# Peptides against a protein of PDB entry 6DSZ, part 7

Target 1, 361 residues: chain A of PDB entry 6DSZ
Amino acid sequence: NYVVTAQKPTAVNGCVTGHFTSAEDLNLLIAKNTRLEIYVVTAEGLRPVKEVGMYGKIAVMELFRPKGESKDLLFILTAKYNACILEYKQSGESIDIITRAHGNVQDRIGRPSETGIIGIIDPECRMIGLRLYDGLFKVIPLDRDNKELKAFNIRLEELHVIDVKFLYGCQAPTICFVYQDPQGRHVKTYEVSLREKEFNKGPWKQENVEAEASMVIAVPEPFGGAIIIGQESITYHNGDKYLAIAPPIIKQSTIVCHNRVDPNGSRYLLGDMEGRLFMLLLEKEEQMDGTVTLKDLRVELLGETSIAECLTYLDNGVVFVGSRLGDSQLVKLNVDSNEQGSYVVAMETFTNLGPIVDMCV

## One batch from the design tools (peptide; aimed at target 1 R298 D336 Y343)

Design b1_p9_5_s1 (made by RFdiffusion4, then SolubleMPNN; from b1_p9_5, 3 letters changed)
Fold by OpenDDE base, seed 3:
Structure b1_p9_5_s1 (fold): chain B 361 residues (1-361), chain A 9 residues (1-9)
Amino acid sequence: as target 1 above (361 residues)
Amino acid sequence: SSIADYLKF
């Protein structure tokens, strides 16, 4: 009896960093098709804690911390529209992943969006938003005592949403999204009313953005607003201030992923289709009243990595590069460049054996 | 400012 050791999936399709095991532990969570890997980040490297088999391919994986929780909870949505909220529990040496809530969020009627599944969480943990189908925005209200994830739909007039995020610092949950119509690509905002189950007019819009605008980054306070990333340009808008840059270096290859380095949104990592790693910098200006405003945007080339599907900053200039097409990497960002002018050094490489079809039996 | 100023962690 050859026990064909079923090869574990090695292609990474998502990664997140947070405090999932405890308030004090820094964790790296990696999605590999149907598998979730949980690590503790230590001075010696990544310590494996648990591997979890999921009930389907992971499409969304996000950490969030509701008020009164000491550690982060994990939201997962599968490609078959099964949703759950997971909690880590440890009792001595016994480790359990507890399902706090679950539900199926599939609609019987709707066109699945060509750009795939988007899942986002309100920064104040009021709701989860899902773009699953054209012309619909699904809302899951977050309630502490509800074991059943209930959802409702709000109709979107904008049928072709490219990307969407919740904004920070909003009195009501507010989405910002890039959409396409026959006239081009545009940015719009909506407030989400949980009580009325409808959209209200958002604080701002920007018509006729770059034709290849593809990503929205929600910027935390004190800046607020959003960054819009295109093929040729990077723009910032917060309702009061608009700023655009067009650095020639980003025109060479399409930016495909991003991750925030600083809690205040001063620095972001960007990865492109050639495996180039960039730092996006938000330069601050302190006003006489103590308010902080955006002065300028800058982009700096750091070096080259594997082609990132996802990026996540850990700590001390260490970055995890999750790759679907190549080997995943743990890399160090250094203050000094090497002989080739790169600020990136590979610390560890995780071999990608290619796409494994996990047959869940 | 040098790029090194932004690579402090």
Scores: peptide ipSAE 0.356, ipTM 0.907, DockQ to the pose 0.666
OpenDDE base, seeds 1, 2, 4, 5: peptide ipSAE 0.342, 0.349, 0.330, 0.354; ipTM 0.902, 0.903, 0.897, 0.906

Design b1_p9_5_s2 (made by RFdiffusion4, then SolubleMPNN; from b1_p9_5 with E2S E4S)
Fold by OpenDDE base, seed 3:
Structure b1_p9_5_s2 (fold): chain B 361 residues (1-361), chain A 9 residues (1-9)
Amino acid sequence: as target 1 above (361 residues)
Amino acid sequence: SSISEYLKF
């Protein structure tokens, strides 16, 4: 009996930070194909808590906190369209991951989108949005008492969505998305009506953005609005203010991932295809009426890491760099640069032994 | 402002 110890997955395809184990614990959650790893972030480093096998490759992994929950819940969508909401429970030394809700959200009709699966959660936890198929936006209403995740589709006129997010500070759930048509790439917004199961006109649009605009970042209050990241430019829009920068340093390699550092959206980490790590800075202007507006955008090169598939800020300037192509890393951001001008120091490296093909036999 | 001002956490 050769016990082939199946090698554990090492390639990272997603990571999130939040308060999953308790309200007080800071957690790092890592998706490695079909495996979910749960860590507590401590002053001594990452403490492993639990590993969970999922019934399929993790395609979406997002933490969210519904009103009146003491800790975050975890939404997972697999590449086979199995959705679940998970809760962490501990009773003494016994640790359980409980499925609060589940469902299959696959449609029998639709063209799977070429840009893959996008899953987003409304910041006010009113719904989950899914872009799975061209010309459809799937909505999962969030209801506490429902163990079965029910979804409905809204028709989207824009067939080629590149990226989509929910905006902050909206009375109704509002999406912002980049889409492509024969005239180029554009940004549009829609309000989502749960009652009518339709789109209403959103607060703003921006036609003819950069041809390679690829990512939407929803900016929290007090700024609101969205950041649009391209190959050559970074733009901000909130309906009232538009600002664009074209820093030469971002033209050298395509930005592929981002993560918010500050809860108020003042700083974001950006990673490119060469493993360069940047800080995007939102400079504030306080108006006489106490409103905060965006004064300027700035991009600063921090240093070099493994090529990030995902980034997540932990605490105290520590960042987890999740890599699919290389080794994942814990890195420290320092106030002072080293002799090479880098503000990034590798603290720990996690060897990537390559993609594990889970042969489901 | 130095980038160091933005690397305070």
Scores: peptide ipSAE 0.383, ipTM 0.913, DockQ to the pose 0.710
OpenDDE base, seeds 1, 2, 4, 5: peptide ipSAE 0.371, 0.369, 0.364, 0.381; ipTM 0.910, 0.909, 0.907, 0.911

Design b1_p9_5_s3 (made by RFdiffusion4, then SolubleMPNN; from b1_p9_5 with E2S E4A)
Fold by OpenDDE base, seed 5:
Structure b1_p9_5_s3 (fold): chain B 361 residues (1-361), chain A 9 residues (1-9)
Amino acid sequence: as target 1 above (361 residues)
Amino acid sequence: SSIAEYLKF
């Protein structure tokens, strides 16, 4: 009787940083297929706290803090469209992951989007948005007292959404998205009316962006707006200001993931398909009236890591590189480069054993 | 600004 001990999944398909276990603890949460790993970030490294089995492959994993919560809640959506909001509770040595709310958000009608599931949370925690199907935007209102996640669909005229985010600093929940039509790729915004269950005209749009524009980054205040990342260009737009850069270094490989370093959106990590790690810099200009405007965008090559599926900045220049194709890494960003000109030093490497082939014997 | 200014955490 060979008990094939089912090897635990090692490929990382998502990671997030926040305060999930307590208000004070900095946590790293790692999604490995159906497995959620919870760590506390310490001066000594990652301390494992809990492992949670999920009832399906994790497709979306986002931390959010509703008004009046002392710590972050975790939204998870599975590849089978099971949604839940999880809370960490500890009572002495007893650790429980509590489901605050759950629901199935699958539609009977709709074409599943070829670019996969996108899940986003409004920065003010008014709603969750889901792009599951072409031509539909699903909204889950966030209500504190509701144990059942109820969703509704809003029809999108734009059938081929590439990426979508909620913007910051908007009176109403506002999405910004890249979409493709026969004329190319474009950026558009919509306000989401919970009351009317419809889209209203958003604050701005940008037609005819780069043909390979693939990612939207919502930028916090004071800058606001969004960054659009393509193959050849990085652009910023906030309705009033537009900036574009086309650094030759990003043309070599497609940027595939990003993570915000600073709460104010001054720095972002970018990872490409070759495992190159970049810093995107938002240079500020203070106006005579005390307003802060974006002066310029810069991209700096930091070094090379495993090919990131996801990136998350922890603290003190430490970054977790979640890899699906290679080993995940904990890396340190240094002020001084090494002899090879790299600012990245691997602190720890987490072996990826690859896909468990379920050999049905 | 040097890259070093942006690698302060």
Scores: peptide ipSAE 0.361, ipTM 0.904, DockQ to the pose 0.641
OpenDDE base, seeds 1, 2, 3, 4: peptide ipSAE 0.348, 0.351, 0.359, 0.331; ipTM 0.901, 0.900, 0.904, 0.895

Design b1_p9_5_s4 (made by RFdiffusion4, then SolubleMPNN; from b1_p9_5 with S1D E4K)
Fold by OpenDDE base, seed 4:
Structure b1_p9_5_s4 (fold): chain B 361 residues (1-361), chain A 9 residues (1-9)
Amino acid sequence: as target 1 above (361 residues)
Amino acid sequence: DEIKEYLKF
C-alpha cells in the first residue's frame, strides 16, 4: 500500500489577515485549494498554528467581526456551495475550529456565473452577499443564534456582474457593483432590504465606466464610496465626488488583485499580471466643516513580486503575496529604494510545486 | 533615491 502522501497544495488561491485565533493575535489565513492554513504573524515571521481540510475548493474566505465578538469569525464558501462560519477555539494545547453555522447555498435553478463565485460581507455584519448565478444575488442574514445558514435570493436585473462589494457607512446594507450590458460597463448601487427581501435604489450610479472595469474596492469612512479599477483608469465615486486617473504605468499589465493597507482606506496595494506591486494612495482634504474628502488619487510602482492571486498587508510594511502561478512571498516594503529603484524586498519565498496532478493512473 | 513617506508603517 503505497500511501502516496498526496502532496499538499502549494498554489495559493486566497489569503486574508485579521484576528482569528485571538483578539490580540494577528493572523494570516491562506487558502490552498481545499486547505486552510492559519498562521500567527510574529516579529520572527509566520508561525503555523493550524491546518484545516475543507470539504471542497475554497472559493470565498473572509474574516468578519460581528457586534459583541472579541475576535474575528471566518466565512468560507466552497466551489460546491458549502458555506460555513468558523470560530477558532483554544483550550490549553487543544486547538479546535468550531463550525458556528453551516449550509449549502446551491440553487437548483440558475446559470453559474462565468466570472466565478463572489462572496462579500457587509462591513456592519448584517449579511453576507453571494453572486453565484447570473441575475441572482443571494443573501445570508447574519443572526447570532442561527446554526443553519439560511439564504434567500434577490433578482438582479443586471445579468452580467463583474465585481461587487458592500459599501461602508450606509444606513442599510448597500452593494456597489460593476456590470456589463450591450452598451458597455457600468457601476450601480442597491440597498438590500432584509425585511422585504428586495433591492431598493442605491445612493448613486455611474454609467459608461471604462470598458475593462474589473474590480470594485469599497472605501471605508471617512471617504466612503468605491474605487473602480480598469485596465487604463482608476476611478473614485461616493455619490458626491467623482475622480478619475489614468496613469500610463497601469496600462502595461492588468491589475488583478488589491488589498487595503490602512483601516481608513488611505493606501491600497495593487498587483498586476506581471507581478508588479503598486501603492494606490488616497490623498485627503479636510473641509472647513470637518468633513474629509478625497483630494487626489495616486499610483506608485513599488517593485516586483511573484504574480499575485491575492495580496494581504500584515504589519510593519510586511506583505504576503499569495501566488497561484508562482512562489508565494513575504515581502518588506521599505521607505528607501534599492539600487534597482525597488521598494520591495523579498523576505521569504514559499515554493509552488504547481497543481496537484491527481495522477489517477 | 526618493524616500517614500507613504511607506512608513
Scores: peptide ipSAE 0.531, ipTM 0.935, DockQ to the pose 0.594
OpenDDE base, seeds 1, 2, 3, 5: peptide ipSAE 0.014, 0.320, 0.023, 0.000; ipTM 0.497, 0.837, 0.531, 0.403; seed 5 fails the geometry check

Design b1_p9_6 (made by RFdiffusion4)
Pose (drawn by RFdiffusion4):
Order: structure tokens, then sequence, then C-alpha cells
Structure b1_p9_6 (pose): chain A 361 residues (1-361), chain P 9 residues (1-9)
């Protein structure tokens, strides 16, 4: 027999922003399935540079540039457990994606978990963290000689884990995650020590959270902490400081995705399965001592995009809406809600044949 | 609204 592609996969599973082509090159990297798309934000709108293709299902896609690098290094993990670090190199008149490092990191002894694979990267590029199998947190230290991507497993007493994030602004690599056991689910803190290959007691107390907490947000440096998005209550956790708001405006649909807007983290974008787009706010309270603190949380609806699996703010009040169940599109957010109450205006839609359930000729 | 000031990109 013989199989050919009549149409590339159109559903968007992942999208990230960063400086990948050069410095201050606002790149939008869209993950479809086996395809990877790279764009440069120009005055024209989204203009591509190179659409590559991999022999794997892109499951983790994150950007970073470690200590003393020219441009961001891209990291990709295949669902069949192929890990690689890539680098856009336009040294010549052509374009080559050099593979700085690669390595298969499958464990012969783990069970894939509910909520699938999670790939997290250290705030200061100390290591790559993986949550492939239940009870096994895998660490991949980041240096130069680790070109044949080597790795080691730590053990995780917490068996059922929902979402994991690296915390900003800590003494060393620290992890915040939501896990489940009997008696509801909780949030616990750990420290990753890649010198002893163990877990150390985390920065702050284990808190009880909402029963349906589904997302953890890494809050940047000026504030620090973690934001946990459940079904009905949006909570902020940072050591002893704790804030939460529970608007009934949210419970109608589960919040699925989030995206950081400002570098400060004062504004965030949220998405519903009903197709909504929220703005999560961390309002500031600059005090007498020239320091900045955080006072409250506020969520107010912006309008509605399509159902988003990915979410990314690009530039000049524009957000790319990566849709898996429908057309992905480009959106302009305006201060003046011109028509109705939607601060959201569609600019461009991308044909997505969506989940093809049935068909005929 | 109170939100409009936060939409000043």
Amino acid sequence: as target 1 above (361 residues)
Amino acid sequence: SELEKYLEF
C-alpha cells in the first residue's frame, strides 16, 4: 500500500513567541502535528521564513536563550519521546535548522498520566523538566557538553499530578504543581537539586486549592508566585501572601489556556471552551519605599474569539488565537469597545478543517 | 469602563 498527505494538518496544538530568527525578531512558532511553522512579525502582518517538518508529533514546544546566547534556542519533544534543541541559523543565503542537541528520553517503566506530557523550562535556563509518567519527574540539565541529551529521573511521591510550573525568583530551581490524592487535590512546592538528584522541601506551605484546579501560571520576577486557575475560583499563591476571586462569570465554561501579556505579568489572557477571551489582572500598589506589590485580582470579559487551544499576544494590541477545534485567527484588542461589548475584532482567519468527524465524495 | 485603561497597549 502507499499513503500520501492530501492536506497538511491544519489544527493548531501549540504556539509560542520569542526571538528565534535574530534578536528582536518577533517570531510566532505554530505547532500543528508533524509540522512546525516559523513567522516574523512584520508591518505586513504574519510573514513566514521557514516551514520545517519533523518525524514526530510535537508535544512540548518552548523557547529560551541560556546564559550568554545570541538568540533563543528552541526545544521540542516528540510524543514518542524524541527531545531536541534547535537553532535558527541564516548564516548563509539559505536557512538551516541546526540540531544543537538531541536524545530519546523514554523510560522503560512508567505509565503516562492523565493530562498528558508536560514540558517546563527553568526561569534562568538551569534545566529542562519533564512530566512524562506518573510519579517520575525527569530532569535534563542544561550545559554545553550535554549534546547527546542525557537525563536522569527523580522520584515523585505525588502520584496524580495535574500541571507543573517552574517558579520565578527563587534561591534555586523550585517547582509548583497541583496534584491529586484522596481528600481533594492540593498544591505542593519542591526544589530541584541537580547536584544531588533529589527533591528538597519547597519554599512555602502546601495549600488546599479548588477541586478542579487545572492550570498553574508562572508569575514573573517583580511579583513572583504562582497563579492557579480552577473552574470557579482564580487564586494567587506566593508564600504566605494569598489572594483569590471567584466571579460566577467563569463557571459556565472551564478555562483552558492562558498567555502572559506584559513582561511584568500585570495582565493575562484566558480562554473558555465556550470561545471567550478574558483579561486576568494583577493590579499594582506602589508603596512608599519605591517597591511594587500586588493588591487584588480582577477578571473582566473582553469578548469572544474562537475556541483556543493556544494563545499568544504578538504586538501592538494583537493576539494570535490558535484554534484546534476551529479556524485559527488574528485578533485586535481595542481600548474603545466600538460595537456591543466585544473589545475583540477579527483581522484574519486561517482555514482549519478542524476535527474531521465524517466525510463523503 | 475601568477596564479601558488597562487595554492601552

Design b1_p9_6_s1 (made by RFdiffusion4, then SolubleMPNN; from b1_p9_6, 4 letters changed; failed a check: a repeat of another design)
Amino acid sequence: SSLSEYLKF

Design b1_p9_6_s2 (made by RFdiffusion4, then SolubleMPNN; from b1_p9_6 with E4S)
Fold by OpenDDE base, seed 5:
Structure b1_p9_6_s2 (fold): chain B 361 residues (1-361), chain A 9 residues (1-9)
Amino acid sequence: as target 1 above (361 residues)
Amino acid sequence: SELSKYLEF
């Protein structure tokens, strides 16, 4: 009896950074198909803490901290629409990943969206939003005492949502999304009413954005608003200020992932389909009244990595590059470029052995 | 470079 030890998945399909194991620990969480890997980020590198098998392929993985929690909770949605909120508990040497809440959020009726599952969390932890099906936005209210994740749908008039995020600094939960209609791609905002279970008019919209606008980045205070990433352009809008840049360097390959470096949203990492790593910079202008406004947007090429499926900034200029197509990497961002003009140095490489072909015999 | 100031962490 050859126990073929099923090779563990090595392709990364998601990664997040936060404080999951404790309030003090910086964690890297990596999704590899049905497997969740939990690391502590240390001065010596990544220390493995726990591996968790999930009941399906991880489609969404987000850390969030409800008011009054000392550490982050983990929201997971599987490709089979099983949702859970996980908490890390350690008692001495005993490590448990506990399910605080769970539910199945599958609809009996709906067309699964071609762009896949999108899951987002309100920055104030009022709700989770899910784009699972065309013309529907699913809301999971976040309630501390509810062990059962109950969801409801709000109808979207916009059938073809490309990307969606919750905005920061909104009195009510507010989504910003790119959608496509016969006239092109557009950006719209909606307030989400939990009480009425409907959308209200959001603070702003931007019609006729770039045809290949593909990503929304919600920008925290003090800037607020959103960044829209296209093939040729990067735009910012917050309802009052609009800025657009068209750096020629981004036209060469499609940006496919992003991650915020600074808590105040001054810097973002961008990864493209060629494995190029960029820094998006939000230049500040301080007004005489002490208000901070966005002066300009800038994009700088840092170097090359494996093709990122996901990026996450850790600490001290260290970035985890989660790759599905190639080897995942820990890379260091340096102040000075090397002889090739790259600011990126690979610190560690994690071999991707490719997909486990489940040979159903 | 102008970029170096943005690569301080």
Scores: peptide ipSAE 0.425, ipTM 0.934, DockQ to the pose 0.797
OpenDDE base, seeds 1, 2, 3, 4: peptide ipSAE 0.357, 0.316, 0.332, 0.369; ipTM 0.911, 0.895, 0.901, 0.917

Design b1_p9_6_s3 (made by RFdiffusion4, then SolubleMPNN; from b1_p9_6, 4 letters changed)
Fold by OpenDDE base, seed 5:
Structure b1_p9_6_s3 (fold): chain B 361 residues (1-361), chain A 9 residues (1-9)
Amino acid sequence: as target 1 above (361 residues)
Amino acid sequence: SEISEYLKF
């Protein structure tokens, strides 16, 4: 009996950074198909803490901290629409990943969206939003006492949502999304009413954005608003201020992932389909009244990495590059460029052995 | 370079 030890998945399909194991620990969480890997980020590198098998392929993985929680909770949605909220508990040497809440959020009727599953969490932890099906936005209210994740749908008039995020600094949960219609791609906002289970008009919209606008980045205070990433352009809008740049360097390859570096949203990492790593910079202007406004947007090429499926900034200029197509990497961002003009140095490489072909015999 | 200022962490 050859126990073929099923090779563990090595392709990364998601990564997040936060404080999951404790309030003090910085964690890197990596999704590899059905496997969740939990690391503590240390000065010496990544320390493995726990591996968790999930009941399906991880489609969404987000850390969030409800008011009054000392550490982050983990929201996971699987490709089979099983949702859970996980908490890390350690008692001495005993480590448990507990399910605080769970539910299946599959609809009996609906067309699965071609762009896949999108899951987002309101920055104030009022709700989870899910784009699973065309013309529907699913809401999971976040309630502390509810062990059962109950969801409801709100109808979207916009059938072809490309990307969606919750905005920061909104009195009510507010989504910002890129959608496509016969006239092109557009950006719209909606307030989400939990009480009425409907959308209200959001604070702003931007019709006729770039045809290849593909990503929304919600910008925290003090800037607020959103960044829209296209093939040729990067735009910012917050309902009052609009800025657009068209740096020629981004036209060469499609940006496919992003991660915020600074808590205040001053810097973002961008990864493209060629494995190029960029820094997006939000330049500040301080007004005479002490208000901070966005002066300009800038994009800088940092260097090359493996093709990122996901990026996450850790600490001290260290970035985890989660790759599905190539080897995942820990990279260091350096102040000075190397001889090739790159600011990126690979610190560690994690071999990707490719997909486990489940040979159904 | 101007970029080096943005690579301080």
Scores: peptide ipSAE 0.385, ipTM 0.910, DockQ to the pose 0.794
OpenDDE base, seeds 1, 2, 3, 4: peptide ipSAE 0.356, 0.015, 0.049, 0.375; ipTM 0.903, 0.490, 0.620, 0.906

Design b1_p9_6_s4 (made by RFdiffusion4, then SolubleMPNN; from b1_p9_6, 4 letters changed)
Fold by OpenDDE base, seed 1:
Structure b1_p9_6_s4 (fold): chain B 361 residues (1-361), chain A 9 residues (1-9)
Amino acid sequence: as target 1 above (361 residues)
Amino acid sequence: SALSEYLKF
């Protein structure tokens, strides 16, 4: 009996950074199909801690810290709509991944959205939002005492949502989304009433954005608002301020992923379909009253990597490039460019063996 | 360069 040791998946389909193992540890979590890999980030590199098998392909993976938790919890949604909240527990040498809550969030009726599953968490940890089906926004209230993830749907008038995020600095949970109608693509906001289970009018909207606007980035305080990324343009809006740039360099290839570098939202990494890595810069202007406003947006080419499915900034200019199509990489961002004008140096490369054909024999 | 200021971590 040749036990064909099922090759472990190597293609990365998600990655996140946070404090999952402890309050002090910096972790990298990597989703590879049905497998979750947990690392501690050290000065010497990535230290493997645990691998976890999931009951399906990981579609959403997000870290969040509810008020009064010492470390981050992990939300996972599978492609089969199984949701769970996971906690890391260590007792001496024994390492356990504890399911705090779980549930199936599949609806019997609904058209699965063509842009796939979107899962988002309110920055204040009041709820999880899910775009699974056209014309529906699913809400999972976050309650510490509830082991069963219960969800409800709110109807969206906007049937074709492209991307959605929760905004920062809002009294009520507020979503910002790009949607498409017969007139083009638009940005809208809604407040989510957990009590009434409905949408209220959000703080702002922007009609007629770029036709290929594909991503929403929620910007932390002090700036607030959102960045909208298209094929040709990058725009910022916070209700009071609008700013747009159209750098020719981003038109060469579609931006497909992003990750925030600074907690205050001053810098973002952007990856395109050619494996180019960019820095998006939010330039500050301090007002006489001590308020911080956005002065300008800039995009700078850093260098080339594997084609990113996901990006995550770790620490000290180190970035994990999660790739589905190529080898994943740990890269260093340098202050000075090399002889080729690149600020990117590969530190480690993780071989992608391609799609695992599960031969069910 | 102006970029080098933004590559400090």
Scores: peptide ipSAE 0.369, ipTM 0.912, DockQ to the pose 0.813
OpenDDE base, seeds 2, 3, 4, 5: peptide ipSAE 0.345, 0.368, 0.364, 0.360; ipTM 0.904, 0.914, 0.910, 0.902

Design b1_p9_7 (made by RFdiffusion4)
Pose (drawn by RFdiffusion4):
Structure b1_p9_7 (pose): chain A 361 residues (1-361), chain P 9 residues (1-9)
Amino acid sequence: as target 1 above (361 residues)
Amino acid sequence: SSLQKYLEF
């Protein structure tokens, strides 16, 4: 027999922003399935540079540039456990994606977990963290000689884990995650020590959270902490400091995705399965000592995009809406809600044949 | 509204 592609996969599973082509090159990297798309934000709108194609299902896609690098290094993990670090190199008149490092990191002894694979990267590029199998947190230290991507497993006493994030602004690599056991689910803190290959007691106390907590947000340096998005209550956790708001405006649909807007983290974008788009706020309270603290949380609805699996703010009040169940599109957010109450205006839609359930000729 | 000030990009 013989199989050909009549149409490339159109559903968007992942999208990230960063400086990948050069410095201050606002790149939008869209992950379909086996395809990877790279764009440069120009005055024209989204203009592509190179659409590559891999021999795997892109499951983790993150950007970073470690200590003393020219441009961000892209990291990709295949669902069949192929890990690689890539670098856009336009040295010549052509374009080549050099593979700085690669290595298969499958464990012969783990069970894939509910909520699938999670790929997290250290705030200061100390390591790559993986959550492939239950009870096994995998660490991949980041240096130069680790070109044949080597790795080692730590053990995780917490068996059922929902979402994991690296915390900003800590003495060393620290992890915040939501896990489940009997008696509801909780949030626990750990410290990754890649010198002893162990877990150390984390920065702060284990808190009880909402029963349906589904997302953890890494809050940037000026504030520090973690934001946990459940079904009904949005909570902020940072050591002893703790804030939460529970608007009934949210319960109607589960919040699925989040995206950081400002570098400060004062504004965030949220998405419903009903197709909404929220703005999560961390309002400031600059005090007498010239320091900045955080006072409250406020969520107010912006309008509605399409159902988003990915979410990314690009530039000049524009957000790329990566839709898996429908058309992905481009959106302009305006201060003046011109028509009705929707601060959201569609600019461009991308044909997504969506989940093809049935068909005929 | 009170939100309009936060939508300044």

Design b1_p9_7_s1 (made by RFdiffusion4, then SolubleMPNN; from b1_p9_7, 4 letters changed)
Fold by OpenDDE base, seed 5:
Structure b1_p9_7_s1 (fold): chain B 361 residues (1-361), chain A 9 residues (1-9)
Amino acid sequence: as target 1 above (361 residues)
Amino acid sequence: SELSAYLKF
């Protein structure tokens, strides 16, 4: 009787940092297919707290803090369109992951988007947005008293959404997205009306962005707006200000993931398909009236890591590099470069054993 | 370097 011990998945397909276990604890949450790993970030490294089996492959994993919550809640969407909001509860030594709300958000009608599932949360926690199907934007209103996640669809005229985020600092929930049409790729914004269940005109749009524009980063206040990342260019737009850079170094490989370092959106980590790690820098200019504006964008090569599926900044220059194709890493960003010009030092490596081939015997 | 100034955490 060979008990084939089902090898636990090791490929990382998502990671997030926040305060999930308590208000004070800094957590790293790692999605490995159907497995959720919860760590506490300590001065000594990652301390495992809990492992949770999910009823499906994790497609979206986002931490969010509704008004009046002391700690973050976790939104998960599976590849089978099961949505849940999870809360960590500890009572003495007993640790429970509680489902605050759940629902299935699958539609009977719709073409699943070829670029996969996108899930986003409004920074003010008014709603969750989902791009599951072409030409549809699904909205899950966030209501504290609702144990059942109810969703509705808003029709998008733009059938081929590449990426979408909620913007910061908007009176109404506002999405910013890159889409493709026969004329190229474009950026558009919409306000989302919960009352009318429709889109209203957003604050701005940018037609004819770079042909390979692939990612939107919502920028917090004071800058606001969004960063659009392409193959050749990085652009910023907030309705009033536009900036573009085309650093030659990013042309070598496609940027595939990003993570915000600073709460104010001054620094972002970028990872490419070759495992290069970059810092995107937003240089500020203080105006005479005390307003802060974006002066310039800069991209700096930090070093090389495993090919990141996801990145998350922890603390003290420590970054978790979640890899699907290679070993995941905990890396340290140093002020000084090594002899090779790298600012990145691997602290810990987590072996990826590759895909578990379910041999149905 | 200018980069070193941005690698303070």
Scores: peptide ipSAE 0.360, ipTM 0.915, DockQ to the pose 0.809
OpenDDE base, seeds 1, 2, 3, 4: peptide ipSAE 0.345, 0.335, 0.147, 0.335; ipTM 0.911, 0.910, 0.866, 0.908

Design b1_p9_7_s2 (made by RFdiffusion4, then SolubleMPNN; from b1_p9_7, 4 letters changed; failed a check: a repeat of another design)
Amino acid sequence: SSISEYLKF

Design b1_p9_7_s3 (made by RFdiffusion4, then SolubleMPNN; from b1_p9_7, 3 letters changed; failed a check: a repeat of another design)
Amino acid sequence: SSLSEYLKF

